Peptides against a protein of PDB entry 4U39. Designs and how they scored, part 194

Target 1, 302 residues: chain A of PDB entry 4U39
Amino acid sequence: SIKVIGVGGGGNNAVNRMIENEVQGVEYIAVNTDAQALNLSKAEVKMQIGAKLTRGLGAGANPEVGKKAAEESKEQIEEALKGADMVFVTAGMGGGTGTGAAPVIAQIAKDLGALTVGVVTRPFTFEGRKRQLQAAGGISAMKEAVDTLIVIPNDRILEIVDKNTPMLEAFREADNVLRQGVQGISDLIATPGLINLDFADVKTIMSNKGSALMGIGIATGENRAAEAAKKAISSPLLEAAIDGAQGVLMNITGGTNLSLYEVQEAADIVASASDQDVNMIFGSVINENLKDEIVVTVIATG

## One batch from the design tools (peptide; made by RFdiffusion4, then SolubleMPNN)

Design b2_p29_6_s3 (from b2_p29_6, 17 letters changed)
Fold by OpenDDE base, seed 4:
Structure b2_p29_6_s3 (fold): chain B 302 residues (1-302), chain A 29 residues (1-29)
Amino acid sequence: as target 1 above (302 residues)
Amino acid sequence: MKKIIGFGVGKTAEEAIANMKKSFEKNLA
């Protein structure tokens, strides 16, 4: 089974966005120290952590409280994660609960033998230096606790949105990028198809790889496949080029008019931008909700 | 409904693309 765990406010917002976009074949777990915020989750499984420590009042933006809350609730987390083949841990770094609890939850998932993937955000620079410093500590702890860690630098989202984009929309876009990171992988594993991806191949690319980079490209029109692939490999979300990556996971999603030629063209572009000895997995997904759009997601590991 | 129409897996990009092509050929046949 695949489990997606949203940890704290940002993680739970991302999980809500995943549920709203009908990400199929995954179990959703919402984790928070704030009982009121947790009640707003759309997840089927809702877990309050650190009930004795926090009394449901949240972590007060303190990562040490978030950590201790997850440690207090370790047995409950273990029970909720038991039997998972893969666990996605999603959080906004820089807060109390997400920053402190996400590494603890990730370590529990890894110790249970699940393929553990972190998908987390760095705070925007405008959220202040304290959040950036807290996020750096949480990201460091996540790197040790996961098989693969995707870090989304929120400041790079400001490069892809309009200059007049309201601050609230920039946060919504961060939640959407978190969704795309999880969905780009989970759709390849959990979507029913004519051919199933072997989960062993996913494990080979993602196990013990440390930091991963994610690029996303969206395009329409006659050259949409090539444009989407080029946008993905040059995405502002990529902190580096993918040419040194030991593993690449690629998702090509289109509407019912997605052609084999378009899939091949997109795959060839990503392949040509990658190392010659790269372990590559790619999948082509039909989403009937996409009209003329192609979405290319690239995850580079190693 | 979302459907996977093909996969390519390989130790190289070339192998992955070749396996994808085979996957599609099997599905169209």
Scores: peptide ipSAE 0.188, ipTM 0.767, DockQ to the pose 0.786
Fold by OpenDDE base, seed 2:
Structure b2_p29_6_s3 (fold): chain B 302 residues (1-302), chain A 29 residues (1-29)
Amino acid sequence: as target 1 above (302 residues)
Amino acid sequence: MKKIIGFGVGKTAEEAIANMKKSFEKNLA
């Protein structure tokens, strides 16, 4: 089974966005120290952590409170994660609960033998230096606790959106990028297909790889596959080129009109941008909700 | 409904693409 855990406010917003976009084949768990915020989650499983420590009032933007809250609730977290083959831990780094609790939850998942993938955001520079420093500590702790860590630099989202984009929309886009990171992987594993991906191949690419980079490309029109692939490998979300990665996972998602030629063209572009000696997984997904759009997600590991 | 139409796995890009092509051929047959 695949479980997606949203940790703290940002993680729970991302989980809500995943549920709203009908990300199938995964179980959703919402984790928070704030009981009122947790009640707004759309997840089937809602877990309040650190009830004794915080009294449901949240972590007060202190990562140490978030950490201690997860430690207090360790047994409850273990029970919720038991039997998962794969666990996605999603959070906004820089806050109290997400920054402190996400590494603890990830370690619990890893200790249970699940393939543990972190999908987290760095705060925007405008959120201030304190959040950046807290996020750096949380990301470092996540890197040790997961098999693969995807870090989304929120400041790079500002390169994709209009300069006049309201702050609230920039946060919504961060939640959407978190969704795309989880969905790009989970759709390849959890979506019923005529041919199933061996979970062993996913483990080979994602187990003990440390930091991973994610690129996303979206396009429409006659050259949509090539354009989407080019946008993915040159995505502002990539802090480095995908050349030299030890593993590459590519998801090509389109509507019912997605052709074999388009899939091959997109795959050839991503492959040409990758090292020759790289473990690659290509997946093609039909999403009936996509009309003329193609979405290419590239995850580079190692 | 979402549906996977093909996969390609390989130790090289060329191998992965070749396996993906084979996957599609099996799905079209």
Scores: peptide ipSAE 0.203, ipTM 0.775, DockQ to the pose 0.810
Fold by OpenDDE base, seed 3:
Structure b2_p29_6_s3 (fold): chain B 302 residues (1-302), chain A 29 residues (1-29)
Amino acid sequence: as target 1 above (302 residues)
Amino acid sequence: MKKIIGFGVGKTAEEAIANMKKSFEKNLA
């Protein structure tokens, strides 16, 4: 089974966005120290952590409180994660709960033998230096606790959105990018198809790989496949080129009109941008909710 | 409903693409 755990405010917002976009074949768990915020989660499983420590009042932007809250609730977390083959841990780094609890939850998942993937954001620079420093500590702890860690630099989202985009919309876009990162992988594993991806191949590419980069491209029109692939490999979300990656996972998602030629064209572009000796997984998904759009997600590991 | 139409796995990009093509051929058959 695949489980997605949203940790703290940012993680829970991302999980809500995943549920709203009908990311199928995964179990959703919302984790928070704030009981009021947790009640707003759309997740079927809601877990309040650190009830004794915080009394449901949240972590007060202190990562040590988030850490201790997860440690207090270790047994509950273990029970919720039991039997998962894969666990996604999603959080916004820089806050109290997400920064402190996400590494603890990730370690619990890994200790249970699940393939553990972190999908986290760095805070925007405008959130202040304190949040950036807290995020750096949380990301370091996540890197030790996961098999693969996708880090989304929120400041790079500002390169994709209009300069006049309200702060609230920039956060919504960060939640959407978190969704796309999880969905790009989970759709390849959990989507019913005539051919299933062997989970062993996913493990080979994602196990003990450390940091990963994610690129996303969306396009429409006659050259939509090539344009989406080019946008993915040149995505502002990529802090480096994918040519040095030891592994590449590519998802090509389109509507019912997605052609074999379009899939091949997009795959050839991503392959040409990758190392010749890279371990590569290509997946093609039909999503009936996509009209004329193609979405290419590239995850580069190693 | 979402459907997977093909997969390609390889130790190289070329192998992955070749396996993707075989996957599609198998699904069309």
Scores: peptide ipSAE 0.240, ipTM 0.804, DockQ to the pose 0.789
Fold by OpenDDE base, seed 5:
Order: structure tokens, then C-alpha cells, then sequence
Structure b2_p29_6_s3 (fold): chain B 302 residues (1-302), chain A 29 residues (1-29)
């Protein structure tokens, strides 16, 4: 089974966005120290952590409180994650709960033998230096606790959106990018197909790979597949080119009109941008909710 | 409903693409 665990406010917002977009084949768990915020989650499983420590009042933007809250609730987290083959841990780094609890939760998932993937954001620079420093510490702890860590630099989202984009919309886009990162991988594993992806191949690409880069490309019209692929490999979300990656996971999602030619064209572009000796997985997904849009997601590991 | 239409796995880009093509051919048969 695949479980997605949203940790703290940002992680829970991302999980809500995943549920709203009907990301299927995954179990959703919302984790928070704030009981009021947790009540707003759409997740089936809602877990208040650190109830004794925080009394449901949240972590007060202190990562150490978030950490201790997860440690207090370890057994409950273990029970909720038990039997998962894969666990996505999603959080906005820089806060109290997400920053502190996400690494603890990730370690619990890994210790249970799940393929553990972190999908986290760095705060925007405008959120202040304190949040950036807290995020850096949380990201460092996540690297040790996960098999693969996808870090989304929120400042790079500002390169994708209009310069006049309101701050609230920039946060919504960050939640959407978190969704796309999880969905890009989960759809390849959890979506029923005529040919199932061997989970062993996913493990080969994602196990103990450390930091991963994510690129997303979206296009419509003629040459949409090629354009989406080119946008993905040149995505502002990529802190580096994918040519040095030891592994690449590519998801090509389109509507019912997605052609084999389009899939091949997109795959050839991503392959040509990758190392020749890279382990590659390509997946093609039909999403009936996509009209003339193609979405290419590239996860580069190593 | 989401459907997977094919996969390509390989140790090289060429192998992955070749396997993807085979996957599609199998799904179309």
C-alpha cells in the first residue's frame, strides 16, 4: 500500500489539495500538533501528535516541539504506517510541526521497511531568515531519514508564476507543486494498468538515493508532448540539470487523446537530457480530467 | 478514471524506451 502523510500546516494543505484532485490509490494521513488545524483536514486518518506536550495548541513555530511531539506519538505513527510499501512524507519546512515531526515520521516509515520519500518545500525568502534556517535543519534531518528527498525551493515557484502573483496564490502553487511531486510518483505505482510497474524497479531508483530533483512541464496544443518534456527538464524547480542523475523517474500524463507517439517523443527528450548509463523508469498515465494538456513530471535521483 | 497505458524500465535510456514501446504494443494487443 501507498500512504501519504501530511505533516503540519503546509503538509496538510498539500494533502487536502491531493484529495481535492482525486489522487487515487493512496491512503491519506494528516498529522498535526494543532488540533483545530487538524480538524480542517480532509484526510480519512487524522492524527494529533504530542497531545501531552502541546495540549493541541501547536508547536509554536519551534521544530524541537514538533520533533518531541512526533517522538511522544511514535507508537501511534507506527500503527498508522504499518503495512505500507511506500510512504510519502510531505511538509512545508520552516515551521514547528512540519520541520520537527517530518524527519521523525520519515524515520519511523523507513524503520518499518517502507520506501520512504520526502516531498518538502523550502520557505520563500520573504518568510524570513528564521524560517530558512529552521528549514535547513529540517531538510538535513530529512535527508538522513528518507530514501529519497525531493526539496521544492518555493522561491523557484516565483519564476513560474506571474510577478504580480499574490502571496496567497504563491502558497497555493507551492501546495500544488507538492501535489504534483507526490502524484507524479504515486500514479505510476497505484494506478491500475494492463502492465503494472514492478515496485522493485521503483525501489532501485529511489532507495537510499538522498536528494532528488523534480521538474514539471505542462503544455497544450501541437507538439505539447515535446514542449512539456522540454519544460520539465529545464524546470526552474530543478536546482541542477538532470544529466548527472543516477536514476530518472518520468511520468507522462495526458487525456484520453494521449498518443504513443507523444509518449515516445517526450521520453526521448528526457532520455537525451539524462546520463546514458542512468536507470530510467517511464510511465504513461491517462487522466480523463486532462483535456488537451500533457503533464510531464521528472524525478532525478543521485 | 486514471489508467496506466505503459511503462519503460531500463538501465539505459535506450533500454527503457525500448521496453516502453513493448509495453504499449502489449497493451494495444
Amino acid sequence: as target 1 above (302 residues)
Amino acid sequence: MKKIIGFGVGKTAEEAIANMKKSFEKNLA
Scores: peptide ipSAE 0.241, ipTM 0.790, DockQ to the pose 0.810

Design b2_p29_6_s4 (from b2_p29_6, 16 letters changed)
Fold by OpenDDE base, seed 2:
Parts: sequence; C-alpha cells; structure tokens
Structure b2_p29_6_s4 (fold): chain B 302 residues (1-302), chain A 29 residues (1-29)
Amino acid sequence: as target 1 above (302 residues)
Amino acid sequence: MKEIIGFGVGKTAAEAIANMKKSFEEKLA
C-alpha cells in the first residue's frame, strides 16, 4: 500500500489538494499538533500528535515542539504506517509542526521498512530569515530520515507565476507543486495500467538516494510533447541540471489523445538531457481531465 | 479515469525507451 502523510499546516494543505485532484490508489493521513487545523483536513485518517505536550494548540512555530509531539505519539504513528510499502511525507518546512515532526515520522516509516519519500517546500524568502533557518534544519533532518528527498524551493515558483500573483495564490501554487511531486511518482505505481511497473525497480532508483530534483513542464498544441519535455528539463524548480543524476523518474501525462509518438518524443528529449548510464523509469499516463495539455514530470535522483 | 498506457525501465535511457517500444508492440499485436 501507498500512504501519503501531510505533516502540519503546509503538508495538510498539500494533502487536501491531492484529494481534490482525485489522486487515486493512495491512503491519506493528516498529522497536526493543532486540533482545529486538523479538523479542516479532507484526509480519511486524522491524527493529532503531542496532545499532552501542546493540548491541541499547535507547536507555536517551534520545531522542537513539533519533534517532541511526534515522539510522544510514536506508537500511534507506527500503527498508522504499518503495512505500507511506500510512504510519502509532505510538509512545508520552516514552521513548528512540519519542520519538527516530519523527520520523526519519516524515520518511523523507514524503520518499518517502507520506501520513504519526502516531498517538502522551502519557505519563500518573504516569510523571513527565521523560517529559512528552521527549514534548513528540518531539511537536514529529513535527508537522514528518508530514502529520497524532493525539496521544492518556493522562491523558484515566483519565476513561473506572474509577478502580480497574490501571496495566497503563490502558496496555492506551492501546494500544487507538492501535489505534482507526489502524484508524478504515485501515478506510476498505483494507477492501473496495461503494463504494471515493478515496485522493485522503483525501490532501486529511490532507495537511499538522498536529495532529488524535480522539474515540471506543461504545454499544449502540435508540439506539446516536445515543449513540455523541454520545459521540464529546464524547469526553474531544478536547482541543477539533470545530466549528473544516477536515476531519473519521468511521468508523461496527457489526455485521451496522447499518442505513442508524443510519449517517445518527450522521453527522447529527457533521455538526451540525462547521462547515458542513467537508470531511467518512465511511464505514460492518460488522465481524462487533461484535454489538450501534456504534463511532463522529471525526478532526478543521485 | 486515469490509466497507465506504458512503462519503460532500463539501466540506460536508451534501454528504457526500447523496453517501452517493445511493450507497445506486444500489445498492438
């Protein structure tokens, strides 16, 4: 089974966005120290952590409180994660609960033998230096606790959106990028298809790989496959080129009109931008909600 | 409904692409 855990406010917003977009074949778990915020989750499983420590009032933007809250609730977290083959841990770094609890939850998942993938955001620079410093500590702790860590630099989202984009829309776009990171992987594993991906191949590419980079490209029109692939490999979300990666996961998602030629063209572009000796997994997904759009997601590991 | 129409897995990008092509050919046959 695949489990997606949203940790704290940012993680739970991302999980809500995943549920709203009907990401299939995954179990959703919402984790928070704030009981009122947790009630707003759309997840089937809702877990309040650190009830004794925080009394449901949240972590007060302190990562140490978030950490201790997860430690207090360790047995409950273990029971909720039991039997998972794969666990996605999603959080907004820089806060109290997400920053402190996400590494503890990730370590619990890893200790249970699940393939553990972190998908987290760095705060925007405008959220202040304190949040950036807290996020750096949380990301460092996540690296030790996961098999693969995808870090989304929120400031790079500002390069993709209009400069006049309201702050609330920039946060919604961050939640959407978190969704795309989880869905790009989970759709390859959990979506029924004509050909099933061996989960062992996913484990080979993602186990103990440390930090991963994610690129996303979206395009429409006659050259949409090539344009989407080119946008993915040159994505502002990529902090480095993919040409040094030991592994590449690629998802090519289109509507019912997605052709084999378009899939091949997109795959060839990403392959040409990668090392010749790269371990590559790519999948083509039909999503009926996409009309004329192709979405290419590239995850580079190693 | 979401459906996966094909996968390519390989130790190289070229091998992954070749495996996907093969999988499509086997299903179209």
Scores: peptide ipSAE 0.255, ipTM 0.802, DockQ to the pose 0.755
Fold by OpenDDE base, seed 4:
Structure b2_p29_6_s4 (fold): chain B 302 residues (1-302), chain A 29 residues (1-29)
Amino acid sequence: as target 1 above (302 residues)
Amino acid sequence: MKEIIGFGVGKTAAEAIANMKKSFEEKLA
């Protein structure tokens, strides 16, 4: 089974966005120290952590409170994660609960033998230096606790959106990028198809790889496959080129008109930008909700 | 409904692409 755990406010917003976008084949778990915020989750499983420590009033933007809250609730987290083959831990880093609890939850998942993938955001620079410093500590702890860690630099989202984009929309886009990171992987594993991906191959690419980079490209028109692939490998979300990655996971999603030629063209572009000895997995997904769009998601590991 | 139409897996990008092509040929035959 695949489990997605949203940790704290940002993680729970991302989980809500995943549910709203019908990310299938996964179990959703919402984790928070704030009981009121947790009640707003759309997840079927809702877990309040650190009830004794926080009394449901949240972590007060203190990562140590978030950490201790997860430690207090360790047995409950273990029970909720038991039997998972794969666990996604999603959080906005820089806050109290997400920053402190996400590494603890990730370590619990890993200790249970699940393939543990972190998908987290760095705060925007405008959220202040304190959040950036807290996020750096949380990201460091996440790297030790996961098999693969995808870090989304929120400041790079500002390069993709219009300059007039309201701050609230920039946060929504960060939640959407978190969704795309989880969905890009989970759709390859959980979506029924003519060909099933062996989960062992996913484990080979993602196990003990540390930091990963994610690129996303979206395009329409006659050259949409090539354009989407080029956008993905040159995505502002990539802190480095994908050349030198030991593993590449690629998702090519299109509408019912997605052709084999388009899939091949997109795969060839990503392959040509990758190392010659890269372990590569790619999947082609039909999503009827995509009309004329192709979405290419690239995750580079190692 | 979402549906996977194909996969390519390989130790190299070239192998992954070749495996995908083979899988499609086997399904179309």
Scores: peptide ipSAE 0.199, ipTM 0.785, DockQ to the pose 0.721
Fold by OpenDDE base, seed 5:
Structure b2_p29_6_s4 (fold): chain B 302 residues (1-302), chain A 29 residues (1-29)
Amino acid sequence: as target 1 above (302 residues)
Amino acid sequence: MKEIIGFGVGKTAAEAIANMKKSFEEKLA
């Protein structure tokens, strides 16, 4: 089974966005120290952590409180994660609960033998230096606790959105990028098809790889596959080029008119931008909600 | 409804595509 755990406010917002977008084949768990915020989650499983420590009042933007809250609730987290083959841990780094609890939860998942993938955001620079410093510590702890860590630099989202984009919309876009990172991988594993992906191949690419890069490209029209692939490998979300990546996981999602030629063309572009010895997995997904659009998601590891 | 239409695994796109095609052929046989 695949489990997605949203940790703290940002992680829970991302999980809500995943549920709203009907990301199928995954179990959703919302984790928070704030009981009121947790009640707003759409997840089937809602877990209040650190009830004794925080009394449901949240972590007060202190990562140490978030950490201790997860440690207090370790057994409950273990039970919720038991039997998962893969666990996504999603959080907005820089806060109290997400920053402190996400690494603990990730370690619990990994210790249970799940392929553990972190999908987290760095705060925007405008959120202030304190949040950036807290996020850096949380990201470092996540890197040690996960098999693969996808870090979304929120400041790079400002390169994708209009310069006049309101702050609230920038946060919504960060939640959407978190969704895309999880969905891009989960759709390949959880979506039934004529050909099944061997989970062993996913493990080979994602196990103990540390930091990963994510690129997303979207396009329409006659050259949509090539354009989407080119946008993905040059995505502002990529903190570096994918040319040194030892592993690439690629999702090519299109409508019912997605052709094998388009899949091949997109895969060739991504492979050509990757290391010569790259281990590549690509999956092609039909989403009937996509009309003439192709979405290419690239996860580069190693 | 989402449907997966294929997977390919390999060191190159060509290899990955070839493996996908092979898997389809095996499933259709």
Scores: peptide ipSAE 0.288, ipTM 0.808, DockQ to the pose 0.581
Fold by OpenDDE base, seed 1:
Structure b2_p29_6_s4 (fold): chain B 302 residues (1-302), chain A 29 residues (1-29)
Amino acid sequence: as target 1 above (302 residues)
Amino acid sequence: MKEIIGFGVGKTAAEAIANMKKSFEEKLA
C-alpha cells in the first residue's frame, strides 16, 4: 500500500490538493498539531499529534514543538503507517509542525520498512530568514529519515509564474508542485495498466538516494510532448541538471490522445539529458482530465 | 480513469527506451 502523509499546514494543503486532483491508489493521512486546521483536511485519516503538548493549538511555528508532538504520538503514527510499502511524507518546511514532525514521521515510516519519500518545500525568501533557517534544519533531518527527499525550492516557483501572481497563488502553486511530485511517482505505481511497474524497480531508484530533484513540464499543441519534456529537464525547479543523477524517474501523462510517438519523443529527450548509465524508469499515463496537455515529470535521484 | 499505457525500465536510458517500446508493442499485439 501507498500512504501519503501531509504534515502540518503546508503538507495538509498539499494533501487536500492531491485529493482534489483525484490522485488515486493512495491512502491519505493528515497530521497536524492544530486541531482546527486538521478538521479542514479532506484526508480519510486525520491524526492530531501532540494533543497533550499543544492542546490542539498548533506548534506556534516552533519545530521543536512539532518534533515533540510527533514523538508523543509515535505509537499512533506507527499504527497508521503499519503495512505501508511506500510512504510519502509531504510538508512545507519552515513552520512548526511540518518542520519538526515530518522527520519524525519519516523515520517511523522507514523503521517500519516502507520506502520513505519526502516531498517538501523550502519557504519563499519573502517568508523571512527564520523560516529559511528552520526549513534548513528540518530538511537536514528529513535527509536522514527518508530514502529519497524531493525538495521544492519555492523561490523557483516564482520563475514559472507570472510576475503579478498574488502571494496566495504562489502558495497554491507550491501545493500543486508538491502534488505533482507525489503524483508523478504514485501514478506510476498505483495506476492500473496493462503493465505494472515492479515496485522493486522503484526501490532501486529511490532507496537510500538522499536528495532528489524534480522538474515539471507542461505543454499543449503540436510538439507538446517534446516541449513538455524540454520544459521538464530545464525546469527552474531543478536546482541542477539531471546529468549526473544515478536514477531518473519520468512520468509522461497525457489525455486519451497521447500517442506512442509522443511518449517516445518525450522519453528520448529526457534520456538524452541523462547519463548513459542512469537507472531509468519511464511511465506513460493516460489521464482523461488532461485534454490537450501533456505533463512530463522528471525526478532525478542521487 | 487513469491508465498506464507503458513502462520502460533500464539501467541505461537506451535500455529503458527499448523496454518502453517493447511495452507498447506488447500492448498493440
Scores: peptide ipSAE 0.264, ipTM 0.807, DockQ to the pose 0.802

Design b2_p29_7_s1 (from b2_p29_7, 13 letters changed)
Fold by OpenDDE base, seed 1:
Structure b2_p29_7_s1 (fold): chain B 302 residues (1-302), chain A 29 residues (1-29)
Amino acid sequence: as target 1 above (302 residues)
Amino acid sequence: MEIAGFGTGTRQQALDQMKASFEEFEKLK
């Protein structure tokens, strides 16, 4: 089974966005120290952590409170994650709960033998230096606790959105990028298709790889596949080129009109930007909600 | 939502498998 665990406010917003977009084949768990915020979750499983420590009042933007809250609730977290083959831990780094609890939850998932993938955001620079410093500490702790850590630099989202995009829409786009990172992987595993990926192949590419880079490209029109692939490999979300990666996961999602030629064209572009000795997983997904759009998601590991 | 095809392994192996999977998908439509 695949579990997605949203940790703190940002992680739970991302989980809500995943549920709203009907990401299938995954179980959703919402974790928070704030009981009021947790009640707004759409997740089937809602877990308040650190009830004794925080009394449901949240972590007060202190990562040490988030950490201790997860440690207090370790047994409950273990029970909720038990039997998962894969666990996605999603959080907005820089806050109290997400920054402190996400590494603890990730370690619990890893200790249970699940393939543990972190999908986290760095705060925007405008959220201030304190959040950036807290996020850096949380990301370092996540890197030790996960098999693969995807870090989304929120400042790079400002390069892919319109300059007039309201701040609230920039946060929604951060939630959407978190969704795309989780869905880009989970659809390859959990969505029924003609050929299911062996979960062993995913484990080979993602186990103990440390930091991963994610690129996303979206395009429409006659050259949509090539444009989407080029946008993915040159995505502002990529902090480095994918040419040095040891593994590449590629998801090509299109509508019912997605052609074999388009899939090949997109895959050839991404593969040509990668090392020849790289282990690759390619997937093509049909989403009936996509009209003329192609979405290419690239995850580079190692 | 349906998966049209997968490929794993080296670049060429992954491309070949994905092509084969997608061709099978198109035959089922």
Scores: peptide ipSAE 0.148, ipTM 0.736, DockQ to the pose 0.862
Fold by OpenDDE base, seed 2:
Structure b2_p29_7_s1 (fold): chain B 302 residues (1-302), chain A 29 residues (1-29)
Amino acid sequence: as target 1 above (302 residues)
Amino acid sequence: MEIAGFGTGTRQQALDQMKASFEEFEKLK
């Protein structure tokens, strides 16, 4: 089974966005120290952590409170994660609960033998230096606790959105990028098909790979596959070129009109931007909700 | 949603498998 855990406010916003987009084949768990915020989750499983420590009043933007809250609730977290083959831990880094609890939850998942993938955001520079410093500490702790850590630099989202984009829409785009990171992987594993990707191949590419980078490309029209693939490999979200990666995962998602030619063209572009000796996973997904759009997601590991 | 094709391995292996699996998917439609 695949479990997605949203940790704290940012992680739970991302999980709500995943549920709203009907991401299939995954179980959703919302984790928070704030009981009122947790009630707003759309997740089937809602877990309040650190009830004795925080009394449901949240972590007060202190990562040490988030950490201790997860430690207090360790047995409850273990029971919720039991039997998972894969665990996604999603959080907005820089806050109290997400920054402190996400590494503890990730370590619990890893200790249970699940393939543990972190998908986290760095705060925007405008959120202030304190959040950036807290996020750096939380990201360091996440790297030790996961098999693969996808870090989304929120400041790079500002290069993709219009300059007049309201701050609230920039946060919604960060939640959407978190969704795309989880969905880009989970759809390859959990989506039904005549031929399914072996979970062993996913383990080989994602186990003990450390930091990963993600690129996303979306396009429409006659050259949509090539344009989407080129946008993905040149994405502002990529802090480095994918040619230095030890593993590459590509998801191409299109509507019912997705052609073999488009799949091949997109895969050839991503493959040509990658090292020849790199282990690759390519997947193509039909999403009936996509009309003329193609979405290419690239994850570079190692 | 439905998975239409996949490929794993080296660059060439992953490309060849992706193509083959997608061609099989199209034949079953």
Scores: peptide ipSAE 0.455, ipTM 0.906, DockQ to the pose 0.857
Fold by OpenDDE base, seed 4:
Structure b2_p29_7_s1 (fold): chain B 302 residues (1-302), chain A 29 residues (1-29)
Amino acid sequence: as target 1 above (302 residues)
Amino acid sequence: MEIAGFGTGTRQQALDQMKASFEEFEKLK
């Protein structure tokens, strides 16, 4: 089974966005120290952590409170994660709960033998230096606790959105990028198809790889496949080129009109941008909710 | 949603398998 755990405010917003986009074949768990915020989650499983420590009043933007809250609730987290083959831990870094609790939850998932993937954001620079410093500590702790860590630099989202994009929409786009990172992987594993991806192949690419980079490209019209692939490999979300990666996961998602030619064109672009000796996973997904859009997601590991 | 194609291995192996699997998917439509 695949479980997606949203940790704290940003992680729970991302989980809500996944549910709203009908990400299939995954179980959603919302984790928070704030009981009121947790009640707003759309997840089937809602877990309040650190109830004794925080009394449901949240972590007060203190990562140490978030950490201790997860430690207090360890047995509950273990029970909720039991039997998962894969666990996605999603959080906005820089806050109290997400920054402190996500590494603890990730370690619990890993200790249970799940393939543990972190998908987290760095705060925007405008959220202030304190959040950036807290996020750096949380990201460091996540790297030790996960098999693969995808870090989304929120400031790079400002390069892919209109300059006039309101701050609230920039946060929504961060939640959407978190969704795309989880969905780009989970759809390859959990989506019913004629040919299912062997979970062993995913483990080979993602186990003990440390930091990963994610690129996303979306395009429509003529040459949409090539355009989407080019956008993915040149994505501002990529802090480095994918040519040095030890593994590449590629998802090509299109509507019912996705052609073999388009799949080939997109895959050839991503493959040409990658090392020849890299281990690759390619998946093509038909999503009937996509009209004329092609979405290419590239995850580079190692 | 449905998986239309899949491939694993080296770049070329993964690409070839994906193309083959996608072609089989298209035949079943």
Scores: peptide ipSAE 0.182, ipTM 0.781, DockQ to the pose 0.861
Fold by OpenDDE base, seed 3:
Structure b2_p29_7_s1 (fold): chain B 302 residues (1-302), chain A 29 residues (1-29)
Amino acid sequence: as target 1 above (302 residues)
Amino acid sequence: MEIAGFGTGTRQQALDQMKASFEEFEKLK
C-alpha cells in the first residue's frame, strides 16, 4: 500500500490539493499539532501529535516542539504507517510542526521497512531568514531519515508565475507542485494498468539515493509532448541539470488522445538529456481529466 | 486512470520496453 502523510500546515494543504485532484491508489494521513488546523483537513485519517506537549495549540513555529510532538506520538504514527510499502512524507519546511515532525515521521516509516520519500518545500525568501535557517535544519534531518528527498525551492516557483502573483497564490502553487511530485510517482505505481511497473524497480531507483530534483512541464497543442518534456528538463524547479543523475523517473500523463508518437517524443527528449548509463523508469498514464494537456514529470535521483 | 506503458533499465531498455508496453495497450483498447 502507498500512504501519503502531510505534516503541519504546508503538508496538510498539499494533501488537501491531492484529494481535490483525485490522486488515486493512496491513503491520506494528515498530521498536525494544531487541532483546529487539523480539523480543516480533507484526509480520512487525521492525527493530532503532541497533544500533551502543545495542548492542540500548535508548535509556535518552533521545530523542537514539532520534533518532540512526533516523538510523543510515535506509537500512533507507527500504527498509522504499519503495512505501507511506500510512504510519502510531505511538508513545508521552515515552520514548527512540518520542520520538526516530518523527519521523525520519515524515520518511523523507514524503520517499518517502507520506501520513504520526502517531498518538501524550502520557504520563500520573503518568509524571512529565521524560516530559511529552520528549513535548512529540517532538510538536513530529512536527508538522514528518507530514501529519497525531493526538495522544492519555493523561490523558483516565482520564476514560473507572474511577478504580480499574490502571496496566497504563490503558496497555492507550492501546494500544487508538492501534489505533482507525489502524483508523478504514485500514479506510476498505484494506477491500474495492463502492465504494472514492478515496485522492485522503483525501489532500485529510489532507495538510499538522498536528494532528488523535480522538473515539471505542461503543454497543449500539436507539439504538446515535446514542449512538455522540454519544459520539464529545463524547469526552474531543477537546481541542476539531470545529466548528472544516477536515476531518472519520468511520468508522461495525457488524456485519452495521448498517442504512442507523443509518448516516444517526450521520452526521447528526457532520455537524451540524461546520462547514457542512468537507470530510468518511464511511465505513461492516461488521465481523462487532462483532455488536451500533457504533463511531464521528471525526478532525478543520485 | 490507466497506465498506458512503462519501461525500466538503461535509457535504451526503458525506451524499448515503454514502446512495447504502449503498443500492447493500444491493441487491447
Scores: peptide ipSAE 0.164, ipTM 0.765, DockQ to the pose 0.852

